# Peptides against a protein of PDB entry 4U39, part 103

Target 1, 302 residues: chain A of PDB entry 4U39
Amino acid sequence: SIKVIGVGGGGNNAVNRMIENEVQGVEYIAVNTDAQALNLSKAEVKMQIGAKLTRGLGAGANPEVGKKAAEESKEQIEEALKGADMVFVTAGMGGGTGTGAAPVIAQIAKDLGALTVGVVTRPFTFEGRKRQLQAAGGISAMKEAVDTLIVIPNDRILEIVDKNTPMLEAFREADNVLRQGVQGISDLIATPGLINLDFADVKTIMSNKGSALMGIGIATGENRAAEAAKKAISSPLLEAAIDGAQGVLMNITGGTNLSLYEVQEAADIVASASDQDVNMIFGSVINENLKDEIVVTVIATG

## One batch from the design tools (peptide; made by RFdiffusion4, then SolubleMPNN)

Design b2_p18_4_s3 (from b2_p18_4, 10 letters changed)
Fold by OpenDDE base, seed 1:
Structure b2_p18_4_s3 (fold): chain B 302 residues (1-302), chain A 18 residues (1-18)
Amino acid sequence: as target 1 above (302 residues)
Amino acid sequence: SSSYEYLDDKRLFISTSK
């Protein structure tokens, strides 16, 4: 089984976005110290942590409170994660609950034997230095607690969107990127396509790999597969990561008209950009909502 | 079914600190 745990406000917003987008084949768990915020979650499983410590009033933007809250509720977290083959831990780093509790939850998942993947955001610079510093500490803790950690720098999102993008929209985009990170991986296991992967395939690429880089490319038209693949690997930062990466996980998602030829074409492009000795796996996913679009997600590990 | 939302440039690169 695959479980996605949203931790704190940002993590739970991401989980809500995943549910709204009908990400399939995963169980959602919402975790928070704030009972009121937790009640707004769309997740099937809702877990309040640190009830004694916080009395449901939240962590007050203090990561230590978030950490202690998760520690207080360790047994309940273990029970909720028991039997999972894979656990995604998603959070917005920089706050109290997400920053403090996410590493603890991740460690619990890992100790239970689950492939544990963190998908987290760094706060925007405009959220302040305190948030950035807290996030850095939380990310450091996450690295030690997960098999693979994908960190989304929110500032990068701002650089690629319109300068007039409202703050609220920027946060929504961050939530969407978190969704894309989780879905890009989970769909390979949970959603049938032209080329199917199993959990063992993903585990080979992601187990004990530490930090990872992710690229996403989207295209339409006659050469959509090639274009999407090229877009996914065209970042200098990503290219450097792929060139020298020990492992590459690739997702080719298209509509019902996605052809095996297109899948192979996209895979060949990414493979050609990778080292000869790279352990590369690729899968395809059919998403009826994409119509003429192809989405290529590349995750480079090691 | 799953849905995707896109940025205007239809590409995104996410880097992590080592």
Scores: peptide ipSAE 0.000, ipTM 0.269, DockQ to the pose 0.033
Fold by OpenDDE base, seed 3:
Structure b2_p18_4_s3 (fold): chain B 302 residues (1-302), chain A 18 residues (1-18)
Amino acid sequence: as target 1 above (302 residues)
Amino acid sequence: SSSYEYLDDKRLFISTSK
């Protein structure tokens, strides 16, 4: 089984976005120290952590409170994650609950034997220096607790949206990118396509790899596959070129009109941009909600 | 010990004092 656990406000918003977009084949868990915020989650499983410590009033933007809250609730977290083959831990770094609790939850998942993947955001610069510093500490702790950590630099999201995008919309886009990171991987396992992958394939690329970067490309038209692939490998979300990666996981998602030729074309472009000795695995996914669009997701590890 | 409460077909995990 695949479980997605959203931790804190940002993580829970991402989980809500996943549910709204009907991401299939995963179980959703929402975790928070704020009981009122937790009640707004659409997840089937809701877990309040640190009830004694916080009394449901949240972590007060303090990562140490988030950490202690997760430690207090360790047994409940273990019970919720038990039996999972794969666990996605998603959070917005820089806050109290997400920053502090996500590494603890990730370690619990890993200790249970699950392939543990973190998908987290680094805060926008406009959120302030304090959040950036807290996020750096949380990311460092996550790296030690997961098999693979995908870090999304929120500032790079500003490069793919309109310059006049309101702050609220920028946060919504960050939630969407978190969704794309999880879905880009989970769909390869859970959703049929032209080329199917199994859990073992994904595990080969993601086990004990440390930090990873993600690129996304979307295109339409006659050359949509090639364009989407080119956009993915040149994505602003990639803080480094993919040619230095030891492993690459690629998802080519399209509608019912996705052709094998398009899949091969996209794969060839990504392969050509990668190191000759790279371990590249690619799969295709059919999403009936996509009409003429192709979405290419690239995850570079090592 | 953990207690479970259901709200609108959602499972809520509540930490209870042992």
Scores: peptide ipSAE 0.029, ipTM 0.493, DockQ to the pose 0.015
Fold by OpenDDE base, seed 2:
Structure b2_p18_4_s3 (fold): chain B 302 residues (1-302), chain A 18 residues (1-18)
Amino acid sequence: as target 1 above (302 residues)
Amino acid sequence: SSSYEYLDDKRLFISTSK
């Protein structure tokens, strides 16, 4: 089974976005120290952590409180994650609960034997220096607790959205990118396509790989496959070029008209941009809602 | 409907309506 656990406000917003977009084949768990915020989650399983410590009032933007809250609730977290083959831990780094609790939860998942993937955001610069510093600490802790950590730099999201995008919409886009990171992987396992991958394939690429970068490209038209692939490998979300990656996981998602030729064309472009010795796997997914669009997601590890 | 479990001031909520 695949479980997605959203931790704190940002993580739970991302989970809500995943549910709203009907990401299939995964179980959703919402974790928070704030009981009121937790009640707004759309997840089937909701877990309040650190009830004694925080009395359900949240972590007060203190990562140490988030950490202790997760430690307090360790047994319940273990029970919720038990039996999972793969666990996605999603959070917005820089806050209290997400920053502190996500690494603890990730470690619990890993200790249970699950392939543990973190999908987290760095805060926007406008959120302030304190958030950035806290995020750095949380990311460092996450790296040690997961098999693969996908880090999304929120500032780079501003490069792919309109300059006039309101702040609230920028956060929504961050939630969407988190969704895309999880879905880009989970769909490869859970959703049929032209080229199917199994869990073992994904595990080979993502086990004990440390930090990862994600690129996304979307295109339409006659050259949509090539354009989407080119956009993915040049995505602003990639803080570094993929040519240094030891592993690459690629998802090519299209509508019912997606062809094998398009899949191969996109894969060839990504392979050509990658190291010659890279371990690359790719899968395809059919999403009937995409109509003429192709979405290419690239995850570079190592 | 929803079910709640409380253990040592810990809360687990499971929604059965979804």
Scores: peptide ipSAE 0.022, ipTM 0.522, DockQ to the pose 0.018
Fold by OpenDDE base, seed 4:
Structure b2_p18_4_s3 (fold): chain B 302 residues (1-302), chain A 18 residues (1-18)
Amino acid sequence: as target 1 above (302 residues)
Amino acid sequence: SSSYEYLDDKRLFISTSK
């Protein structure tokens, strides 16, 4: 089984976005120290952590409180994650709960034997230096606790949205990118396509790989596959070129009209941009909601 | 809707619907 656990406000917003977009084949768990915020989650399983410590009033933007809250609730977290083959831990880093609790939760998942993938955001620069520093500490802790950590720099999201985009919309886009990171991987396992991967394939690429980068490309039209692939490998979310990666996981998602030729074309473009010795795997996914769009997701590991 | 269970000093919510 695949479980997605959203930790704190940002993580839970991402989980809500995943549910709203009908990401299939995963179980959702929402974790928070704020009981009121947790109640707004759409996840099937909602877990308040650190009830004794925080009394449901949140972590006060203190990562140490988030950490202690997760430690307090370790047994319940273990029970919720038990039996998972793969666990996604998603959070917005820089706050209290997400920053502090996500590494603890990730370690619990890893100790249970699950392939543990972190998908987290760095805060926007405008959120302040304190949040950036807290995020850096949380990311460092996450790296030690996961098999693969995908870090999404929110500032790079600003490069793919209009300059006049309201702050609220920028956060929504961050939630969407987190969704894309999780879905880009989970769909390869859980959703049928023209080329299917199994869990073992994904595990080979993602086990004990440390930090990873993600690129996303979306396109329509006659050359949509090639355009989407080119956008993915040149994505602002990629802080480095993919040619230095030891492993590449690629998802080609399209509607019911996705052709094998388009899948191959996209895969060839990504392969050509990658190192010749890279271990690259790719899968295709059919998503009826995309209709004429193709979405290419590239995850570069190592 | 959600069901709520209190176990010691911890709270678990289980949604009955998605």
Scores: peptide ipSAE 0.027, ipTM 0.443, DockQ to the pose 0.018

Design b2_p18_4_s4 (from b2_p18_4, 11 letters changed)
Fold by OpenDDE base, seed 5:
Structure b2_p18_4_s4 (fold): chain B 302 residues (1-302), chain A 18 residues (1-18)
Amino acid sequence: as target 1 above (302 residues)
Amino acid sequence: SSSSRYLDSKTLEISTSL
């Protein structure tokens, strides 16, 4: 089974976005120290952590409170994650609960034997230096606790949105990028396509790889496969080129008109941009909601 | 015999499996 656990406000917003987009084949868990915020989650499983420590009033933007809250609730987290083959831990780093609790939750998942993937955001620069410093500490802790950590630099989202994009929309886009990161991997396992991957293939690429980068490309029209692949490998979300990656996981998602030729074309572009010795695997997913669009997601590990 | 085209996810080779 695949579980997605959203931790704190940003993680829970991402989980809500996943549910709204009907990401299939995963179980959703919402975790928070703030009971009121937790009630707004659309997840079936909602877990308040650190009830004794925080009394449901949140972590006060203190990562140490988030950490202690997860430690207090360890047994509950273990029970919620039990039997998962794969666990996605999603959080917005820089806050109290997400920054502090996500590494603890990730470690619990890993200790249970699940393939543990972190999908987290760095705060926008406008959120201030304190959040950036807290996020850096949380990301460091996440690296030790996960098999793979995908870090989304929120400032790079500003490069792909209109300059007049309201702050609220920038956060929504961050939630959407978190969704795309989870879905881009989970669909390879859970959703039938032209080329299916098994869990063992994904595990080979993602197990004990540390930091990863994600690129996304979307295109339509006659050259949509090539364009989407080129956009993915040149994505502003990639803080480095993929040519240094030891592993590449690629998802090629299209509608019912997705051709094998388009899949091959996209895969060849990504392979050509990668090292010759890279362990690259790719899957193809059919999403009927994608009419003429192709979405290419690239996860570069190592 | 529906020849299914198979693209190997690792080798990028297209094979026709019978």
Scores: peptide ipSAE 0.006, ipTM 0.380, DockQ to the pose 0.142
Fold by OpenDDE base, seed 1:
Structure b2_p18_4_s4 (fold): chain B 302 residues (1-302), chain A 18 residues (1-18)
Amino acid sequence: as target 1 above (302 residues)
Amino acid sequence: SSSSRYLDSKTLEISTSL
């Protein structure tokens, strides 16, 4: 089974976005120290952590409170994660609960033997230096607790949105990028396509790889596969080029008109941009909602 | 309406109410 755990406000917003976009084949768990915020989650399973420590009033933007809250609730977290083959831990780094609790939850998942993938954001620069410093500490702790950590730099989202985009919409786009990161992997396992991967294939690329970067490309039209692949490998979300990556996981998602030729064309473009000795795997997914769009997601590990 | 399930921190039981 695949479990997606949203931790704190940002993680739970991402989980809500995943549920709203009908990401299939996963169980959703919302975790928070704030009981009022937790009640707004759309997740089927809701877990309040650190009830004794926080009294449901949240972590006060303190990562140490988030950490202690997860430690207090360890047995509850273990029970919620039991039997998972794969666990996605999603959070907005820089806050109290997400930054502190996500590494603890990830470690619990890993100790249970699940393939543990972090999908987290760095805060926007405008959120201030304190959040950036807290996020750096949380990311460092996540690296030790996960098999793979996908880090999304929120400032790079500002490069792909209109300059007049309201701040609230920039946060919604961050939630959407978190969704795309989780869905780009989970669909390879849970959703049929033209080329299916098994869980063992994904585990080979993601197990004990440390930091990862994600690129996304979307295109339509006659050359949509090639354009989507080119956009993915040149994505602003990639803080570095995919050359030098030890592993590449690629998802080519299209509508019912997705052809095997388009899948191969996209794969060849990503392969040509990768090192010759890279361990690359790719899968395809059919999503009827995409109609004429192709979405290419590239995850570079190592 | 997907009934939200809550895992109780004390009992480890799943309930439909916080």
Scores: peptide ipSAE 0.064, ipTM 0.671, DockQ to the pose 0.018
Fold by OpenDDE base, seed 2:
Parts: structure tokens; C-alpha cells; sequence
Structure b2_p18_4_s4 (fold): chain B 302 residues (1-302), chain A 18 residues (1-18)
């Protein structure tokens, strides 16, 4: 089974976005120290952590409180994650609960034998230096606790959105990118396509890989496959080029008109931009909602 | 409305209420 656990406010917003976009084949768990915020989650499973420590009043933007809350609730977290083959831990780094609890939850998942993937955001620069410093500490702790950690730099989202985009919409886009990171992997396992991957393929590419970068490309028209692939490998979300990556996981998602030729064309472009010795795997997904769009997601590991 | 399930921190039981 695949479980997605949203940790704290940002993680829970991402989980809500996943549910709203009908991401299939996964179980959703919402975790928070704030009981009121937790009640607003759309997840089927809701878990309040650190009830004794926080009394449901949240972590007060303190990562140490988030950490201790997860430690207090260890047995509860273990029970919720038990039997998962794969666990996605999603959070916005820089806050109290997400930053502190996500590494603890990830370690619990890993200790249970699940393939543990972190999908987290760095805060926007405008959220201030304190959040950036807290996020750096949380990301460091996540790297030690996961098999693969996908880090989304929120400032790079500002490069792909309109300059007049309201701050609230920038946060919504960050939640959407978190969704795309989870869905780009989970769909390869859970959703049929022209080229299916199994869990063993994904496990091979993601086990004990440390940090990863994600690129996304979307295109339409006659050259949509090539354009989407080129956009993915040149995505502003990639803090570094995919050259030098030890592994590449690629998802080519299209509508019912997606052809094997388009899948191969996209895969060849990504392979050509990667090192010759890279372990590259790719799958395709059919999503009827995309109509004439192709979405290429690239995850570079190592 | 899918009834939210809550895992109780003390009993480790699933409930429909916090």
C-alpha cells in the first residue's frame, strides 16, 4: 500500500490539494499539533500529535515542539503507517510542526521497512530568515530519515508564475507542486499507462538516494511530447541540471490520445540530457482530464 | 462527506470523533 502523510499546515494543504485532484491509489493521513487546523483536513485519517505537550494549540512555529510532539505520539504514528510499502512524507519546511515532526515521522516509516520519500518545500525568501534557517535544519534531518528527499524551492515557483501573482496564489502553487511530486511517482505504480512500472522498479531508483530534484513540463500541440520533456529538464524547480544525477525517474502523463511514439520521444530527450551511466526508468500514465496536454515529471536522484 | 477517522493517542483506536 501507498500512504501519503501530510505533516503540519503546509503538508495538510498539499494533501487537501491531492484529494481535490483525485490522486488515486493512495491512503491519505493528516498529522498536526493544531487540532483546529487538523479538523479542516480532507484526509480520511486524521492524527493529532503531541496532545499532552501542546494541548492541541499547535507548535508555536518551534521545530523542537514539532519534534517532541511526534516523539510523544510515536506509537500512534507507527500504527497509522503499519503495513505501508511506500510512504510519502509531505511538509512545508520552516514552520513548527512540519519542520520538527516530518523527520521523526519519516524515520518511523523507514524503520517499519517502507520506501520513504520526503516531498517538502523550502519557504519563500519573503517568509523571513528565521523560516529559512528552521527549514535548513528540517531538510538536514529529513535527508537522514528518508530514502529520497525531493526538495521544492518555493522561490523558483515565483519564476514560473506571473509577477503579479498574489502571495496566497504562490502558496497554492507550492501546494500544487507538492501534489505533482507525489502524484508523479504514485501514478507510476497505481495508475495504468502505456508503459507501467512496478513498485520494485521505483524502489530500485529511490532507495537510499538522499536528495532529489524535480522538474515539470507541460505542453500541447503536435510537438507536445518533445516540448514537455524539454520544459521538464530545464524547469526552474531544478536547482541543478540533471546532468550528474545518478538516477532519473520519469513520468509521461497524457490523455487517451497519448501515443507510444510521444512517450519514446520524451524519454529520448530526457535520456540525452542525462549522463550516459545514469540509471533511468520511465513510465507513462493515462489521465483523461489532460485532454490534449502532456505532463512530463522528472525526478533526478543523487 | 467521507467521515473522518481519528486515531486516538491513548487507545490507538479509530474513532469518528476527536
Amino acid sequence: as target 1 above (302 residues)
Amino acid sequence: SSSSRYLDSKTLEISTSL
Scores: peptide ipSAE 0.142, ipTM 0.739, DockQ to the pose 0.018
Fold by OpenDDE base, seed 3:
Structure b2_p18_4_s4 (fold): chain B 302 residues (1-302), chain A 18 residues (1-18)
Amino acid sequence: as target 1 above (302 residues)
Amino acid sequence: SSSSRYLDSKTLEISTSL
């Protein structure tokens, strides 16, 4: 089974966005130290951590409280994650609960033998230096606790949105990018397409790889496959070119009119931008909601 | 209304209420 665990406010917002977009074939778990915020989650399974430590009042933006809350609730986390083959740990780094608890939860998932993938955000520069420093510590702890860590730099999201985008919409876009990172992988396993992957294929690319980068491209029209692939490999979310990656995981998602030619064209573009010795795997997914759109997601590991 | 299920920290039982 595939489990997605949202940790703290940002992680729970991302999980809500996944549920609203009807991401299939995954179980959702919401984790928080704030009981009131946890009640607003759309996840089927809700778990309050650190009830003794926090009394359900949250972590006070302190990562050490988030860490201790997860440590207090270790047995509860183990029971919630039991039997998972794959665990996505999603969080916004820089806060109290997400920053402190996500590495502890990830380590528990890994110790249970699950393929453990972190999908996390760095805070925007406007959130201030304190959040950036707390995020750096949380990301460092996540790297040691996961098989693969996808880090989304929120400041790069500002390059793909209008300059007049309100702060609230910038956070919603960060939640959407977290959704795209999880869905781009989970759909390859859980959702049928023209080219299907199994869990073993994904495990080969993502097991013990450390840091990863993600690129996303969306396009419509006659050249939509080529345009989406070109946008993915040149995505502002890629902090480095994909030509240095040891592994590449690619998802080509389209509507019911997605052709095998379009899948091949997109795959050839990404392969041509990658190293010749790279371990590249790609799958296709059919999503009836995309109609005329193609979405290409590229995850570069190593 | 998605029936929220809560995992109790002491009993490890699933409940519909916190």
Scores: peptide ipSAE 0.132, ipTM 0.747, DockQ to the pose 0.018

Design b2_p18_5_s4 (from b2_p18_5, 8 letters changed)
Fold by OpenDDE base, seed 4:
Structure b2_p18_5_s4 (fold): chain B 302 residues (1-302), chain A 18 residues (1-18)
Amino acid sequence: as target 1 above (302 residues)
Amino acid sequence: MKVKKEILDFFVGKAKDL
């Protein structure tokens, strides 16, 4: 089974966005130290951590409280993650709960033998230096606790949204990018498409790879596959060129009109931008909600 | 060149199992 665990406010918002977008074939778990915030989760499984430590009042933006809250609730986390083949740990870094608890939860998933993938955001620079420093510590702890860590730099989301975008919409876009990171991998395994990958293929590319970068491209029209692929490999979310990656995971998602030719065209573009010795795997997914859109997700590992 | 061949072999392999 595939489990997605949202940790703290940002992780829970991302999980809500995943549920609202009907991401298939995954079980959703919401984790928080704030009981009121946790009640707003759409996840079937809701877990309050650190109930003794925090009394449900949250972590007070302190990562050490988030860490201790997850440690207090270790057995409950183990039970919720038991039998997962793959675990996505999603969080907004820089806060208390997400930054502190997500590495502990990821380590529990890894110790249970699940393929453990972190999908996390760096805070916006405008959230201040304290959040950036807390996020850096949380990201470092996540790297040790996961098989692969996808880090989404929120400042790069400001390059893909209009400058007049309200702050609330910029956070919604961060939640959407977290969704795309999880969905871009989970759909390869859990959602039937033109080209299905098995879990063993994904496990080979993602096991013990450390940091990963994600690129996303969306396009419509006659050249939509090539445009989406070009946007994915040139995505602002790719902080480094894809040609340095040891592994590339590609997802090509389209509507019912997605052709094998479009899948091949997109895959050829990503392959041509990658190293010749890169381990590339790609899948294709049909999502009826995309109509005439193609979404290309590229995850560069190593 | 290798990646193009692996992609082609993947397409040809999966197209035979359909």
Scores: peptide ipSAE 0.000, ipTM 0.409, DockQ to the pose 0.049
Fold by OpenDDE base, seed 2:
Structure b2_p18_5_s4 (fold): chain B 302 residues (1-302), chain A 18 residues (1-18)
Amino acid sequence: as target 1 above (302 residues)
Amino acid sequence: MKVKKEILDFFVGKAKDL
């Protein structure tokens, strides 16, 4: 089974966004130290951690409280994760619960033998230096606890939004990018497409790879596959070019009119931007909700 | 419904300006 765990406020917002977008073939778990915030989750499984430590009042933006809350609730986390083949741990770094608890939850998933993928955000620069420093510590701890860690730099989301975009919309876009990172991988395994990958293929690319970068491209029209692929490899979310990656995972999602030619054209563009010795795996997914759109997701590991 | 369109318009909107 595939499990998605949203940890703290940002992780739970991302999980809510996944549920609202009908990400299929995954089980959703919401984890928080704030009982009131947890009640707003759409996840079937809601877990309050650190009930003795926090009394449901949250972590007070302290990562050490988030860590201790997950440690207090270790047995409950183990039982919720038991039998998972793959675990996505999603969180907004820089807060108390997400920063402190997500590494503990990830380590529990890894110790249970699940392929453990972190999908996390760095806070926006406007959230202040304290959050950036807390996020750096949480990201370092996540890197040790996961097989692959996808890090989304929220400031790069500001390069893709209009300058007049309200702060609340920038956070919603961060939640959506977290969704796309999870969906781009989970759909390759859980959703039938033109080219299906098995879990062993995904495991080969993602096991013990450390940090990963994600690019996303969306396009329409006659050259939509090529344009979506070019946008994915030049995505502002890629802090570095995909040249130098040891592994590349590519998802090509389209409507019922997605052709094998379009899949090949997109794959050739991503392969041409990658090293010759890269282990590239690509899959294709049919999403009937996509009309004329193609979505290309690229995950570079290593 | 509105939020799906805003996200699509967001990614498609910059596709017109690049």
Scores: peptide ipSAE 0.000, ipTM 0.354, DockQ to the pose 0.038
Fold by OpenDDE base, seed 5:
Structure b2_p18_5_s4 (fold): chain B 302 residues (1-302), chain A 18 residues (1-18)
Amino acid sequence: as target 1 above (302 residues)
Amino acid sequence: MKVKKEILDFFVGKAKDL
């Protein structure tokens, strides 16, 4: 089974966005120290952590409170994650609960023998230096606790959005990029496509790889596969070029009109931009809601 | 320039149709 665990406010917003977008074949778990915020979750499983420590009043933007809250609730987290083959841990780094609890939850998932993938955001520069410093500590702790850590730099989202984009829309965009990071991997396993990957292939690329970068490309029209692939490998979300990656995971998602030729064309472009010795795996997914769009997701590991 | 708008339109467009 695949489980997605949203940790704290940002992680729970991302999980809500995944549920709203009908990301299939996964179980959703919402974790928070704030009982009021947790009640707003759309997840089937809702877990309040650190009830004794916080009394449901949240972590007060302190990562040490988030950490201790997860440690207090370890047995509950273990029971909720039990029997998962794969666990996605999603969080907005820089807060109290997400930054402190996500590494503890990730370690619990890993200790249970699940393939543990972190999908986390760095805070926007406008959220201030304190959040950036807290996020750096949380990212470091996540890196040690996961098999693969996808880090989304929120400031790169501002390169994609209009300069006049309201702050609330920039956060919704961060939640959507978190969704795409989870969906781009979970769909390869949980959603039938033209080319299905097995869990062993995904495990080979993602096990003990440390930090990963994600690129996303979207296109329409006659050359949509090639354009989407070129956009993915040149994505602003890639803090480095895809050259030098030891492993590449590629997802090609399209409508019912997605051809095997388009899948191959996109895969050839990503392979040509990667090192000759790269371990590349690619899968395809059919999403009837995409109509004429192709979405290429690339995850570079190593 | 085109790439930025298409990605934005995908992210924002799906946000409006949901």
Scores: peptide ipSAE 0.000, ipTM 0.363, DockQ to the pose 0.027
Fold by OpenDDE base, seed 3:
Structure b2_p18_5_s4 (fold): chain B 302 residues (1-302), chain A 18 residues (1-18)
Amino acid sequence: as target 1 above (302 residues)
Amino acid sequence: MKVKKEILDFFVGKAKDL
């Protein structure tokens, strides 16, 4: 089974966005120290952590409170994650609950023998230096606790959106990029497509790989597959070129009109931009909601 | 050229098991 655990405010917003976009074949868990915020989750499983420590009033933007809250609730987290083959841990780093609890939850998932993937954001520069420093410490702790850690730099989202984009829309786009990171992997396993990967293929690419980068490309029209692939490998979210990656995971998602030729064309572009000795796996997914769009997701590991 | 053949062999392999 695949479980997605959203940790704190940003992680829970990302999980809500996944549920709203009908990401199938996964179980959703919302974790928070704030009981009022947790009640707004759309997840089937809602877990309040650190009830004795925080009394449901949240972590006060303190990562040490988030950490201690997860440690207090360890047995409850173990029970909720039990029997998962794969666990996605999603969080916005720089806060109290997400920064402190996500590494503890990730370690619990890994100790249970699940393939543990972190999908986390760095805060925007406008959230201030304190958030950036807290995020750096949380990312370092996540790297030790996961098999693969996808880090999304929120400032790079501002290169994709209009500079006049309201702060609330920039946060919604960060939640959407977290969704795309989880969905881009989970769909390869859980959603039937033109090319299905098994869990063993994904485990081979993602097990003990450390940090990963994600690129996304979307296109329409006659050359949509090639354009989406080119946008994915040149994505501002890729802080480094994919030619240095030891592993590449590619997802090509399209509507019912997605052709095998388009899948091959996109895969050939990503392979040509990668190292010759790269371990590349690719899948394709049919999503009827995309109509004429193709979405290419690339995850570079190593 | 090698990647294209491995991709084709992967496609043809899974299409034969359907």
Scores: peptide ipSAE 0.000, ipTM 0.410, DockQ to the pose 0.048

